# Ledger of designs, part 47: peptides against a protein of PDB entry 4A54

Target 1, 94 residues: chain A of PDB entry 4A54
Amino acid sequence: MSVADFYGSNVEVLLNNDSKARGVITNFDSSNSILQLRLANDSTKSIVTKDIKDLRILPKNEIMPKNGTKSPSTNSTKLKSAETYSSKNKWSMD

## One batch from the design tools (peptide; made by RFdiffusion4, then SolubleMPNN)

Design b2_p17_8_s4 (from b2_p17_8, 7 letters changed)
Fold by OpenDDE base, seed 4:
Structure b2_p17_8_s4 (fold): chain B 94 residues (1-94), chain A 17 residues (1-17)
Amino acid sequence: as target 1 above (94 residues)
Amino acid sequence: SELIEKLEEKLNKSYKE
């Protein structure tokens, strides 16, 4: 598979300086051999491919520690399906 | 590019594990 097939994958990158970066692959610049990661703080990190010592794809179930930026609780307003009470007004003629 | 090939190799290896 090409690098582009891994867009959206969460990865841990080990650099040659033994530092680590974790993020989602968002882009790859083939001309300059630069891998772009979106980090947990929504910033972008550009990594030169030559600086990558090792790479691992993180399993989907690993809860990336969401930095406690409270995802705005989308109050899923449970749109209570208004049961259309069809009040059949049976007009009784006496 | 040799660098691209190496990156793809690492990604593909990790994907198969």
Scores: peptide ipSAE 0.665, ipTM 0.926, DockQ to the pose 0.740
Fold by OpenDDE base, seed 3:
Structure b2_p17_8_s4 (fold): chain B 94 residues (1-94), chain A 17 residues (1-17)
Amino acid sequence: as target 1 above (94 residues)
Amino acid sequence: SELIEKLEEKLNKSYKE
């Protein structure tokens, strides 16, 4: 299969410097031999193919650790229910 | 290129595992 057949796959890339990158293959520049990964933080990392020591395709069910963007603690500011002061204006018609 | 072929080999190997 060609590199393009693996677009959308989650991969772990081991680089020659022993660092690792994990992401989804989004593009491959064949002219420059550059592999592009979308990372967990939605940024894009470009990797030169010559710097790749090894590559592993991750199973689809492996929940990429969503960098827990701290769900903004919705401080549920308890909107104190504004007590509708029912001012009963008793309109006494005399 | 030789580099592309090596990348494809790595991908195909990993896919078969």
Scores: peptide ipSAE 0.665, ipTM 0.927, DockQ to the pose 0.643
Fold by OpenDDE base, seed 1:
Structure b2_p17_8_s4 (fold): chain B 94 residues (1-94), chain A 17 residues (1-17)
Amino acid sequence: as target 1 above (94 residues)
Amino acid sequence: SELIEKLEEKLNKSYKE
């Protein structure tokens, strides 16, 4: 399966620095190899794929610590077109 | 890319577990 087949999956990501992130896969930028996670606080975390040491999909029945907001009912709102967030992160490798 | 393939491999492995 492709990365896109896992959109909406809840995952735990182990990074190369041994830090962990948990969230729902919301997007993947194939051009830059960036995985986007929605975290429990509704913020978005962007993870560069090269920094991923390991990844596991969390079972649906695993009660993610609900910050008390009801999981919004999966209204299949058609994720409209990924607006190209052209954030020019000019990674100036000086 | 090799990076995408590695990510897909990790996802698919975890899905089959």
Scores: peptide ipSAE 0.652, ipTM 0.925, DockQ to the pose 0.654
Fold by OpenDDE base, seed 2:
Structure b2_p17_8_s4 (fold): chain B 94 residues (1-94), chain A 17 residues (1-17)
Amino acid sequence: as target 1 above (94 residues)
Amino acid sequence: SELIEKLEEKLNKSYKE
C-alpha cells in the first residue's frame, strides 16, 4: 500500500534522536518526503522521513491519552479512499 | 524516492503485525 492508504491511521513515530511522536497521519508531501501528523492537541507536526527510525500503527482501540476534554470521537475514519487527492502530485521518484 | 519506499515499507510492515 502507498503512504496515502494510511491517512487517518494513528501512529507512533520513533525519530533518530530517540524522541517519539504520536498522531494521526493527515498528509504526506512526496516531493519533500515530509510526513504530517495531527497531534492530540490538534496541532500539526511535520516530520522529515529521513529522521524516522521506526514507525508503528497503533490499534484503533488504544485510547489516545486526551490531554484535552474532547474525546477525539473515534470517528471511524473510514479510510477515505484516497479518492480526493486527485491533484497529480508528481510523485517524482527521484 | 528511496525515502518514500522505506517509509511505505515501515507502514506496510506495521500494518501486517
Scores: peptide ipSAE 0.628, ipTM 0.925, DockQ to the pose 0.658

## One batch from the design tools (peptide; made by RFdiffusion4, then SolubleMPNN)

Design b2_p18_1_s1 (from b2_p18_1 with E5K E7K E16I E18S)
Fold by OpenDDE base, seed 3:
Parts: C-alpha cells; structure tokens; sequence
Structure b2_p18_1_s1 (fold): chain B 94 residues (1-94), chain A 18 residues (1-18)
C-alpha cells in the first residue's frame, strides 16, 4: 500500500517535539518525504515525516473541532419593524 | 479496523524512509 491510498483520511500526528496536529491527508511528497494535512481552519500544514513520532487514523465522523473561530456574532440588529403608520385617510365623500 | 489501517499507513511511510 502507498500513502496515497490514505488520502482523505483524518489523522492525528504526534511530532518529535510533542506537538500534535490533526487534519485530513491531502498530499504526500515522496521526493521530500513531506505529508500535507488540511487543518480544521482550511489551512495546509506540511509535516516532514522524519519529525513524526506517532500517528493514528481517526474515525470519519469525528468532527474535527472547528477551531471556534468566533462565528462573527451576527449582531442580529433587531431590525425594529418600522411600524407602518397606516394613516387611514378616511376620505368621507359627502 | 482503524488500528490495522493505522499500521498500514505507518508501514507505507516507513517504506519511503528506508
């Protein structure tokens, strides 16, 4: 099997410096031995395979914690419904 | 299993480094 067989897999990578990265495998550069991950924020992280201490494949349904980019608080500016003053002009035809 | 797939991925990476 090749690394390409695992494209699209969600993985957790433990690096030699004890840092962790989680993402989807998008590419592998065999010439330079670089694994590319798409992270939760849609950025790409390149990891040199020699720096990998350990890795594991995660279940597909594991919602990568969306780094809570604070959804811009849609300040629901409550559009105050402009009270349509229906001026009932009662035109009394006499 | 995920464990077996993980092993296979590790082996695939190791083959490139060797």
Amino acid sequence: as target 1 above (94 residues)
Amino acid sequence: SLEEKTKELKEAIEKILS
Scores: peptide ipSAE 0.636, ipTM 0.912, DockQ to the pose 0.625
Fold by OpenDDE base, seed 2:
Structure b2_p18_1_s1 (fold): chain B 94 residues (1-94), chain A 18 residues (1-18)
Amino acid sequence: as target 1 above (94 residues)
Amino acid sequence: SLEEKTKELKEAIEKILS
């Protein structure tokens, strides 16, 4: 089994400095031994595997609290349907 | 289980470091 088999998995990583990172495994650089995680804020964190003290896979259903980035309320500019005012040219035949 | 998968992931990482 390779690290690539776990792409898309949610993981919690404990680092040697006792800090923690949580994210989805997006890539692994075998040449440099770097694990890449996508964090809840959609940023990417690169972790050198030698700095990993421990890790665990989290259940898929754990809703990582998406920091509610307020989706900018796209002001649905109601494209006012240009009411084509068809001015009925009243052709008065005299 | 998640525990088993975690173990497998750890082993996969260790194989590369090795």
Scores: peptide ipSAE 0.635, ipTM 0.912, DockQ to the pose 0.641
Fold by OpenDDE base, seed 4:
Structure b2_p18_1_s1 (fold): chain B 94 residues (1-94), chain A 18 residues (1-18)
Amino acid sequence: as target 1 above (94 residues)
Amino acid sequence: SLEEKTKELKEAIEKILS
């Protein structure tokens, strides 16, 4: 199995400095050994795996304390692709 | 179990560090 198989998992990470981070695994940089977590505030935290003392996967239903900031309803404004009608001005030289 | 998945994730990370 690869780390990628765990993308979307909610994890608690204990760091060597005894700090903790909780978030969803969004990416893993194998070249630099960096684990990326999306935090409850929608920010991204990059963690060097060498700094990880311990890690555990949390249940999906564990309400990450959403700081009551209303998840901005990302109104996916469907950017209407402005069809640039390139009017090919066919220069008819008479 | 979550414990087993955790173990698997740890192993996956360790394989890369190795």
Scores: peptide ipSAE 0.636, ipTM 0.912, DockQ to the pose 0.649
Fold by OpenDDE base, seed 1:
Structure b2_p18_1_s1 (fold): chain B 94 residues (1-94), chain A 18 residues (1-18)
Amino acid sequence: as target 1 above (94 residues)
Amino acid sequence: SLEEKTKELKEAIEKILS
């Protein structure tokens, strides 16, 4: 499989600095190894994959009540408001 | 499962980094 197979997926990314980002995968720059996420506020965050400590795919049908955008998937879900926080909080895999 | 898909995504990223 390729990263492109996951375009449109909602993900939560834990970075090496313990900050987290949540958004929809919109692109992957293979040349530079950069993952691009569309955040809930429609902004784009570029993440160097070397800075990724962990990540998880979020449920497609998860409706997040806060300000968000619909995913391009058949089951459109609202993404929670853009969250980028620096707290050492680990999560369990689904 | 989401866990399996997550694993697949991680592997896909790792393959490019290698």
Scores: peptide ipSAE 0.619, ipTM 0.911, DockQ to the pose 0.707

Design b2_p18_1_s2 (from b2_p18_1 with E5K E7K E14K E16I)
Fold by OpenDDE base, seed 2:
Structure b2_p18_1_s2 (fold): chain B 94 residues (1-94), chain A 18 residues (1-18)
Amino acid sequence: as target 1 above (94 residues)
Amino acid sequence: SLEEKTKELKEAIKKILE
C-alpha cells in the first residue's frame, strides 16, 4: 500500500514541535518526502515527513479546524460540523 | 476501521523514509 491510496483522506498531523495541522491529503512528493495537505481555508500546507511525530485519519464528516484554533482540550466536544445550513434562500419570485 | 487505516498510512510513510 502506498501513500497515494490515501489521497482525499482527512488527517490530523502532530508535528515534532507539538503543533498540529488538519487537512486533506492532496499529494505526496516521494523524492523530497513532503506531504501536502489542503487546509480548511483552502490553502495548501507542505509538511516534511521527518517532522511528523504522529498522525491519524479523521472521519470524512469531521470538519477540518482552521489553522490556529487551539486543539480543544480533552473534552471531546465533538466539534459540531458547522452544518452550513444552506439556507435555501427561496427566491420568492414575486 | 479508521484505526487500521491510520496504521496502514503510517506504515506507508515509514517505508518511504527507509
Scores: peptide ipSAE 0.631, ipTM 0.912, DockQ to the pose 0.817
Fold by OpenDDE base, seed 4:
Structure b2_p18_1_s2 (fold): chain B 94 residues (1-94), chain A 18 residues (1-18)
Amino acid sequence: as target 1 above (94 residues)
Amino acid sequence: SLEEKTKELKEAIKKILE
């Protein structure tokens, strides 16, 4: 099994700083260990996997919270669908 | 089950980090 097999899954991520993020897995950069989630507002949040304390896959019908949850202090970018959904590593290791 | 899928995802991530 690869992380790519879980693209499209709705997940809740608990970070080491006890903040939470909910979103759909859209990409995983294995070279940089970055997990990308599409949030309820259609933005993309990049999470460094080493900062993940725990995660769980949510039911398909579970509503993704748009407001009210403490989101991790990570950069979020609104990306186009073509750029968001990629199964290939964007970066190469030097 | 969702629990089993969660385990599989965690293992998939762990393998990359090793």
Scores: peptide ipSAE 0.625, ipTM 0.911, DockQ to the pose 0.631
Fold by OpenDDE base, seed 3:
Structure b2_p18_1_s2 (fold): chain B 94 residues (1-94), chain A 18 residues (1-18)
Amino acid sequence: as target 1 above (94 residues)
Amino acid sequence: SLEEKTKELKEAIKKILE
C-alpha cells in the first residue's frame, strides 16, 4: 500500500505538539515527507510526517468541523430606544 | 474496517520514513 491509495480520505492527525488537524488527504510529497490536507475552510495544510504522533481515518459522512468562524461578536449595540417625547397636545379650549 | 485502513496508512507512512 502507498499513501496515494488514501487520497480523498478524511483524517484526523495528532501532532507531536499535541495539536490536531482534520482534513482530506490531497497529496503526499515523498521527497520531502510532507502530507497535505485540505481543511474545512478549503485551505491546505502541509504536515511533515515526522511531526505526526498519531492519525486516524474518519468516516466519510463525518462533517468536518467547520472552523468555528468566530461569529463576529455582534456587539449588539443596544440601540437605546429613543424616548419618544410625547408632545403634550395643548388642548385649545376654543 | 476503518481501523484496518488506518493501520495500513500508518504503515505506508512509516515505510517512507525508513
Scores: peptide ipSAE 0.635, ipTM 0.912, DockQ to the pose 0.616
Fold by OpenDDE base, seed 1:
Structure b2_p18_1_s2 (fold): chain B 94 residues (1-94), chain A 18 residues (1-18)
Amino acid sequence: as target 1 above (94 residues)
Amino acid sequence: SLEEKTKELKEAIKKILE
């Protein structure tokens, strides 16, 4: 499997600094190891993969609290808020 | 499952970092 196989997936990413971001995977720069997420406000966030502590794919039908953009891979997924927050999490990449 | 897909994505990313 490649990261490209997951384009369009809605994910929550936990970073090494314990901040979190939610968005749809739109691109992956393999040369620079950068994951790009489209956030609920239609902006793009670039994440260096080495800064990722953990991540999870969100349900395609997950109800987001605010208005946002539909996921390109699903008919029901809508990013209603650009959620970036800092919190300790038990997630581990390994 | 979402859990399995998550695992696959994590592995895909990990392989890039290796």
Scores: peptide ipSAE 0.624, ipTM 0.912, DockQ to the pose 0.702

Design b2_p18_1_s3 (from b2_p18_1, 6 letters changed)
Fold by OpenDDE base, seed 5:
Structure b2_p18_1_s3 (fold): chain B 94 residues (1-94), chain A 18 residues (1-18)
Amino acid sequence: as target 1 above (94 residues)
Amino acid sequence: SLEEKTELLKKAIEEILS
């Protein structure tokens, strides 16, 4: 069995530095022992296999935590409603 | 199972490193 048999699998990788990566296995470079993951943001992460402490295959339905793209906080520019100061022309009838 | 597949993947990686 080869790593290629697992292409398309969603995996969580724990690295020796205790960082984690989640993504879909897209490629494995056997010559350099590099595992490539497609991340939730469609970027690719290359992981040197020797740096892997542990890994697991995730269920297909597990929503990869979307790296919360900070929804650009629509700075709701509070349109200061121009208070149309209705200048009440007080007609002084004196 | 996913666990079994995981172990197979781990073995496949280890075989390349050996």
Scores: peptide ipSAE 0.631, ipTM 0.911, DockQ to the pose 0.616
Fold by OpenDDE base, seed 4:
Structure b2_p18_1_s3 (fold): chain B 94 residues (1-94), chain A 18 residues (1-18)
Amino acid sequence: as target 1 above (94 residues)
Amino acid sequence: SLEEKTELLKKAIEEILS
């Protein structure tokens, strides 16, 4: 089983600094061990997995509260935006 | 259950960190 099997799951992540993040798992960078969440405001949060203290999968219907909790300024390591593999479905209309 | 799925996710993450 891979993390990819849980893409689309709504999760609450508790970090080692006791901050919390809630979002939908959109990606996992295995090379860098980074979990990406889409937040309620449609922004993306990258979480280094080693910084995760705990996590839980939430029910699909839970309205993600806009928890304006000031995420402590984790040094935004500019994770290179995973190029959206635009699957250019080249629909070759033959 | 959600709890079981949670544990599976945790395990999946741990396997990558190993």
Scores: peptide ipSAE 0.628, ipTM 0.911, DockQ to the pose 0.682
Fold by OpenDDE base, seed 1:
Structure b2_p18_1_s3 (fold): chain B 94 residues (1-94), chain A 18 residues (1-18)
Amino acid sequence: as target 1 above (94 residues)
Amino acid sequence: SLEEKTELLKKAIEEILS
């Protein structure tokens, strides 16, 4: 299985600096190990995968109450506005 | 499940970093 199999998925990413980002996976640069997320404001965030502490896939049908864009996986869901905040590690990656 | 898919994605990323 490859990262490309998850294109279009809504994800929450926890970084090593304890900041979080939410967006849709639009691309993965395997040469540079960079994950690209489309944020709710339609901007793109590039994340170096080595900086990822944890991540989770969000429900496809989750409608976010705040400003957002429709998920490419469904026509009924909107992605919550882009968030970057500090939080303690909730998950673990080996 | 979403949890299972999450783990698969995490593994896919880890494999590239290895």
Scores: peptide ipSAE 0.623, ipTM 0.910, DockQ to the pose 0.687
Fold by OpenDDE base, seed 3:
Structure b2_p18_1_s3 (fold): chain B 94 residues (1-94), chain A 18 residues (1-18)
Amino acid sequence: as target 1 above (94 residues)
Amino acid sequence: SLEEKTELLKKAIEEILS
């Protein structure tokens, strides 16, 4: 079995420095022993496998916490509906 | 199981480091 068999899997990686990374396995460089993860922000993180202390495969349905990039508060500029004052010019033809 | 798959992935990585 190869690492390639796990492409597309969502994983949590614990590094030797006790930091954690979560992402989808997109590639593995066997020559350099580098695991590539796609993160929640769509960036790619390269991890040297010798720096991995532990890892686990996560369920597919775990919505990777979207790093709450504050959706730019679309200031709902309340488009004040310009009340079109339809001046009913009632032209009474006499 | 996810646990079994995890162990298989770990083994696959270890085989390359060896």
Scores: peptide ipSAE 0.631, ipTM 0.911, DockQ to the pose 0.643

Design b2_p18_1_s4 (from b2_p18_1, 6 letters changed)
Fold by OpenDDE base, seed 5:
Structure b2_p18_1_s4 (fold): chain B 94 residues (1-94), chain A 18 residues (1-18)
Amino acid sequence: as target 1 above (94 residues)
Amino acid sequence: SLEEKTKLLKEALKKILE
């Protein structure tokens, strides 16, 4: 299975520096091993694969705590909020 | 499931690093 099979998925990514990003997978640069996420503001965040500590695909409808608030997440290409934030929580790598 | 899909995505990404 390839990363391309997951284009359009809404994901939350935890980086090695414990920061988090949330967006829709729009592309994967095989040459540079870069995962590209479209954020709520329609900008693109590029994430180097080796910097990923963990990630998860978000459900279409989920209330996710964010910045002291709970907000629903969707798997649509249009995100409700751009998310790049620091996290004190650590995820486990498979 | 989303969990399984997540696993598959993670595996796909890990393979890139191999």
Scores: peptide ipSAE 0.653, ipTM 0.919, DockQ to the pose 0.666
Fold by OpenDDE base, seed 4:
Structure b2_p18_1_s4 (fold): chain B 94 residues (1-94), chain A 18 residues (1-18)
Amino acid sequence: as target 1 above (94 residues)
Amino acid sequence: SLEEKTKLLKEALKKILE
C-alpha cells in the first residue's frame, strides 16, 4: 500500500505538539515526506510526517472540506475522492 | 474497516520514514 491509495480520505491528525488537524488527504510529497490536507475552509495544510503522533481515518458522514479545491500532485500519484467532494490536480511534474 | 484502513495508512507512512 502507498499513501496515494488514501487520497480523498478524511483524516484527523494528532501532531507531536498536541495540536490537531482535520482534512482530506490531497497529496503526499515523497521527497520531503510531507502530507497535504485540504481543510474545511479550503486551505491546504502541509504536515511533515515525522511530526505526526497519531492519525485516524474518519467516516465519510463527518464534516468534510468544501469541494472544488485543486491540489498539487505528481503524475505518479493516484487521486481518489468521494462523489460528494473531489480533489483535482492543480499541476503535475513530469 | 476504518480501523484497518487507518492501520494501513500508518504503515505506509512509517515505511516512508525508514
Scores: peptide ipSAE 0.644, ipTM 0.918, DockQ to the pose 0.681
Fold by OpenDDE base, seed 2:
Structure b2_p18_1_s4 (fold): chain B 94 residues (1-94), chain A 18 residues (1-18)
Amino acid sequence: as target 1 above (94 residues)
Amino acid sequence: SLEEKTKLLKEALKKILE
């Protein structure tokens, strides 16, 4: 398996500094080991892989909160699957 | 499952760091 197989997945990332980020995996730079997330506000966050303490994949229909929040805000917008999930590498697994 | 997918993603990331 490669990281590219998970493009479009919603993830929560826990960093070594105990901060959290939630977003959709949009890209991975293998040369620099950088994971790119699209956040709820449509901005992008680049995360160096070595800074990741833990992560988990979230359900597709889960509303993504802004970074540093544990629950969806009243203004949270669900990321569209058409914009986030990669059709070319999408696969089903339980 | 999401748990299994999470495990696979974590493994994929670990391989990059090796």
Scores: peptide ipSAE 0.644, ipTM 0.918, DockQ to the pose 0.680; fails the geometry check
Fold by OpenDDE base, seed 1:
Structure b2_p18_1_s4 (fold): chain B 94 residues (1-94), chain A 18 residues (1-18)
Amino acid sequence: as target 1 above (94 residues)
Amino acid sequence: SLEEKTKLLKEALKKILE
């Protein structure tokens, strides 16, 4: 199983600084361990894997209130912009 | 399930750091 198998997945990522990003996995740089997310505003966020505290895959049909890009797997879902909060997700990476 | 997929993704990322 590789990260590439999850391209197109909508994910919520909790970073070590307690900031949270939500977006679609568009690419993974294995050489530098950088995960790239497409955010709701169509911008790309690059996340160093070492900075990931936790993450979860979101439902494909989850419609987020904030406007932005539609999920590549579904034509009806919208993404939320990145948020900052300190809550830890259910699935810790550590 | 989403939980299982999440687990697999996390494991894939962890392996990259090893």
Scores: peptide ipSAE 0.636, ipTM 0.919, DockQ to the pose 0.681

Design b2_p18_2_s1 (from b2_p18_2, 10 letters changed)
Fold by OpenDDE base, seed 3:
Structure b2_p18_2_s1 (fold): chain B 94 residues (1-94), chain A 18 residues (1-18)
Amino acid sequence: as target 1 above (94 residues)
Amino acid sequence: KVIKIELDLSTGEITILE
């Protein structure tokens, strides 16, 4: 499964500085490690993934306040109506 | 129910843990 499967999903991102961002996942750039969110005010926020402390995928039935902009259509995998919390993996080289 | 996932922030790969 990939982040692309969650395009169009509402998420809440907790950053390392304890600030929060909430929006719809519109893109993930793996090459540059950037997660892109569309915010409630229809602006776009790019978040460097290294700054992410935690990410919560909101249930489908949870309505995120937004300024009337339609969510982008995606071919993403359907998720169950459940809250999902993600943690970034840890790895080290030699 | 809350589902925990692991996200590889470098690749975008997601693994469901529970």
Scores: peptide ipSAE 0.232, ipTM 0.772, DockQ to the pose 0.235
Fold by OpenDDE base, seed 5:
Structure b2_p18_2_s1 (fold): chain B 94 residues (1-94), chain A 18 residues (1-18)
Amino acid sequence: as target 1 above (94 residues)
Amino acid sequence: KVIKIELDLSTGEITILE
């Protein structure tokens, strides 16, 4: 399973600074570790995943952005709601 | 219904936990 299965899903992203962003997942750039959201005002927000503390898939009964709801893939995970626990790259030096 | 998942931020891979 990949994040692409959730393209078109409405999500709430909790950032490390405790701010929140809500939008529809439109893309995930693994090379640059960037999650893209379509916001309610139809703008696109790019979030660096290192700044993400947590992410949840919102229930379908939640208000979704009008645009960007279409999944770019034919596959979508039919989940009522989900909460993600992210795995990040670890850096340490002795 | 809440489902817990793990997201690998380097690959985008998702694992269903519960």
Scores: peptide ipSAE 0.232, ipTM 0.777, DockQ to the pose 0.232
Fold by OpenDDE base, seed 1:
Structure b2_p18_2_s1 (fold): chain B 94 residues (1-94), chain A 18 residues (1-18)
Amino acid sequence: as target 1 above (94 residues)
Amino acid sequence: KVIKIELDLSTGEITILE
């Protein structure tokens, strides 16, 4: 499966600098390795994936403050009502 | 329920682990 299957899902991203970002996955640019989130204030944050330490996909029923953002569409996400924890692998030519 | 996944940050591929 792909990140695209989780578009519209709420996620919490832990960055390498120990900061956190929470928002809805709106896009993943594989060419540039950038994950795009829509935040609660309806702004967009682009995160370079190499800066991501951990990613958690939040349950659909989790209440998130939304200022100007639409509720995530259940039709756009194949994810069931479960929380997921994601670890990353690295690209290797070896 | 918590599900563990692996994300390939270069391709966007996801693998379910748990």
Scores: peptide ipSAE 0.227, ipTM 0.771, DockQ to the pose 0.243
Fold by OpenDDE base, seed 4:
Structure b2_p18_2_s1 (fold): chain B 94 residues (1-94), chain A 18 residues (1-18)
Amino acid sequence: as target 1 above (94 residues)
Amino acid sequence: KVIKIELDLSTGEITILE
């Protein structure tokens, strides 16, 4: 399984600086280790994966963040579908 | 339901853990 299997999925990314970003996965550049998200305002955010602390795949019924924001609203409803929480493994470059 | 995954940062490979 690859990250490409999750293209189009909503995700929440927790960065090492404890900031959060939420958007739709549009691309992953393995050569440069960059995850690309489309945000609620249709802008694109590129995140270097070394800056990622945790990544969560959101259920389809999850509310997207408000326009112009990178973090979702805290209004939570009962989860009706599965969600995933991911952690990164160690990677090395030669 | 929460499913735990592991992401390979170099390849983008996903492994389902739970």
Scores: peptide ipSAE 0.230, ipTM 0.776, DockQ to the pose 0.259

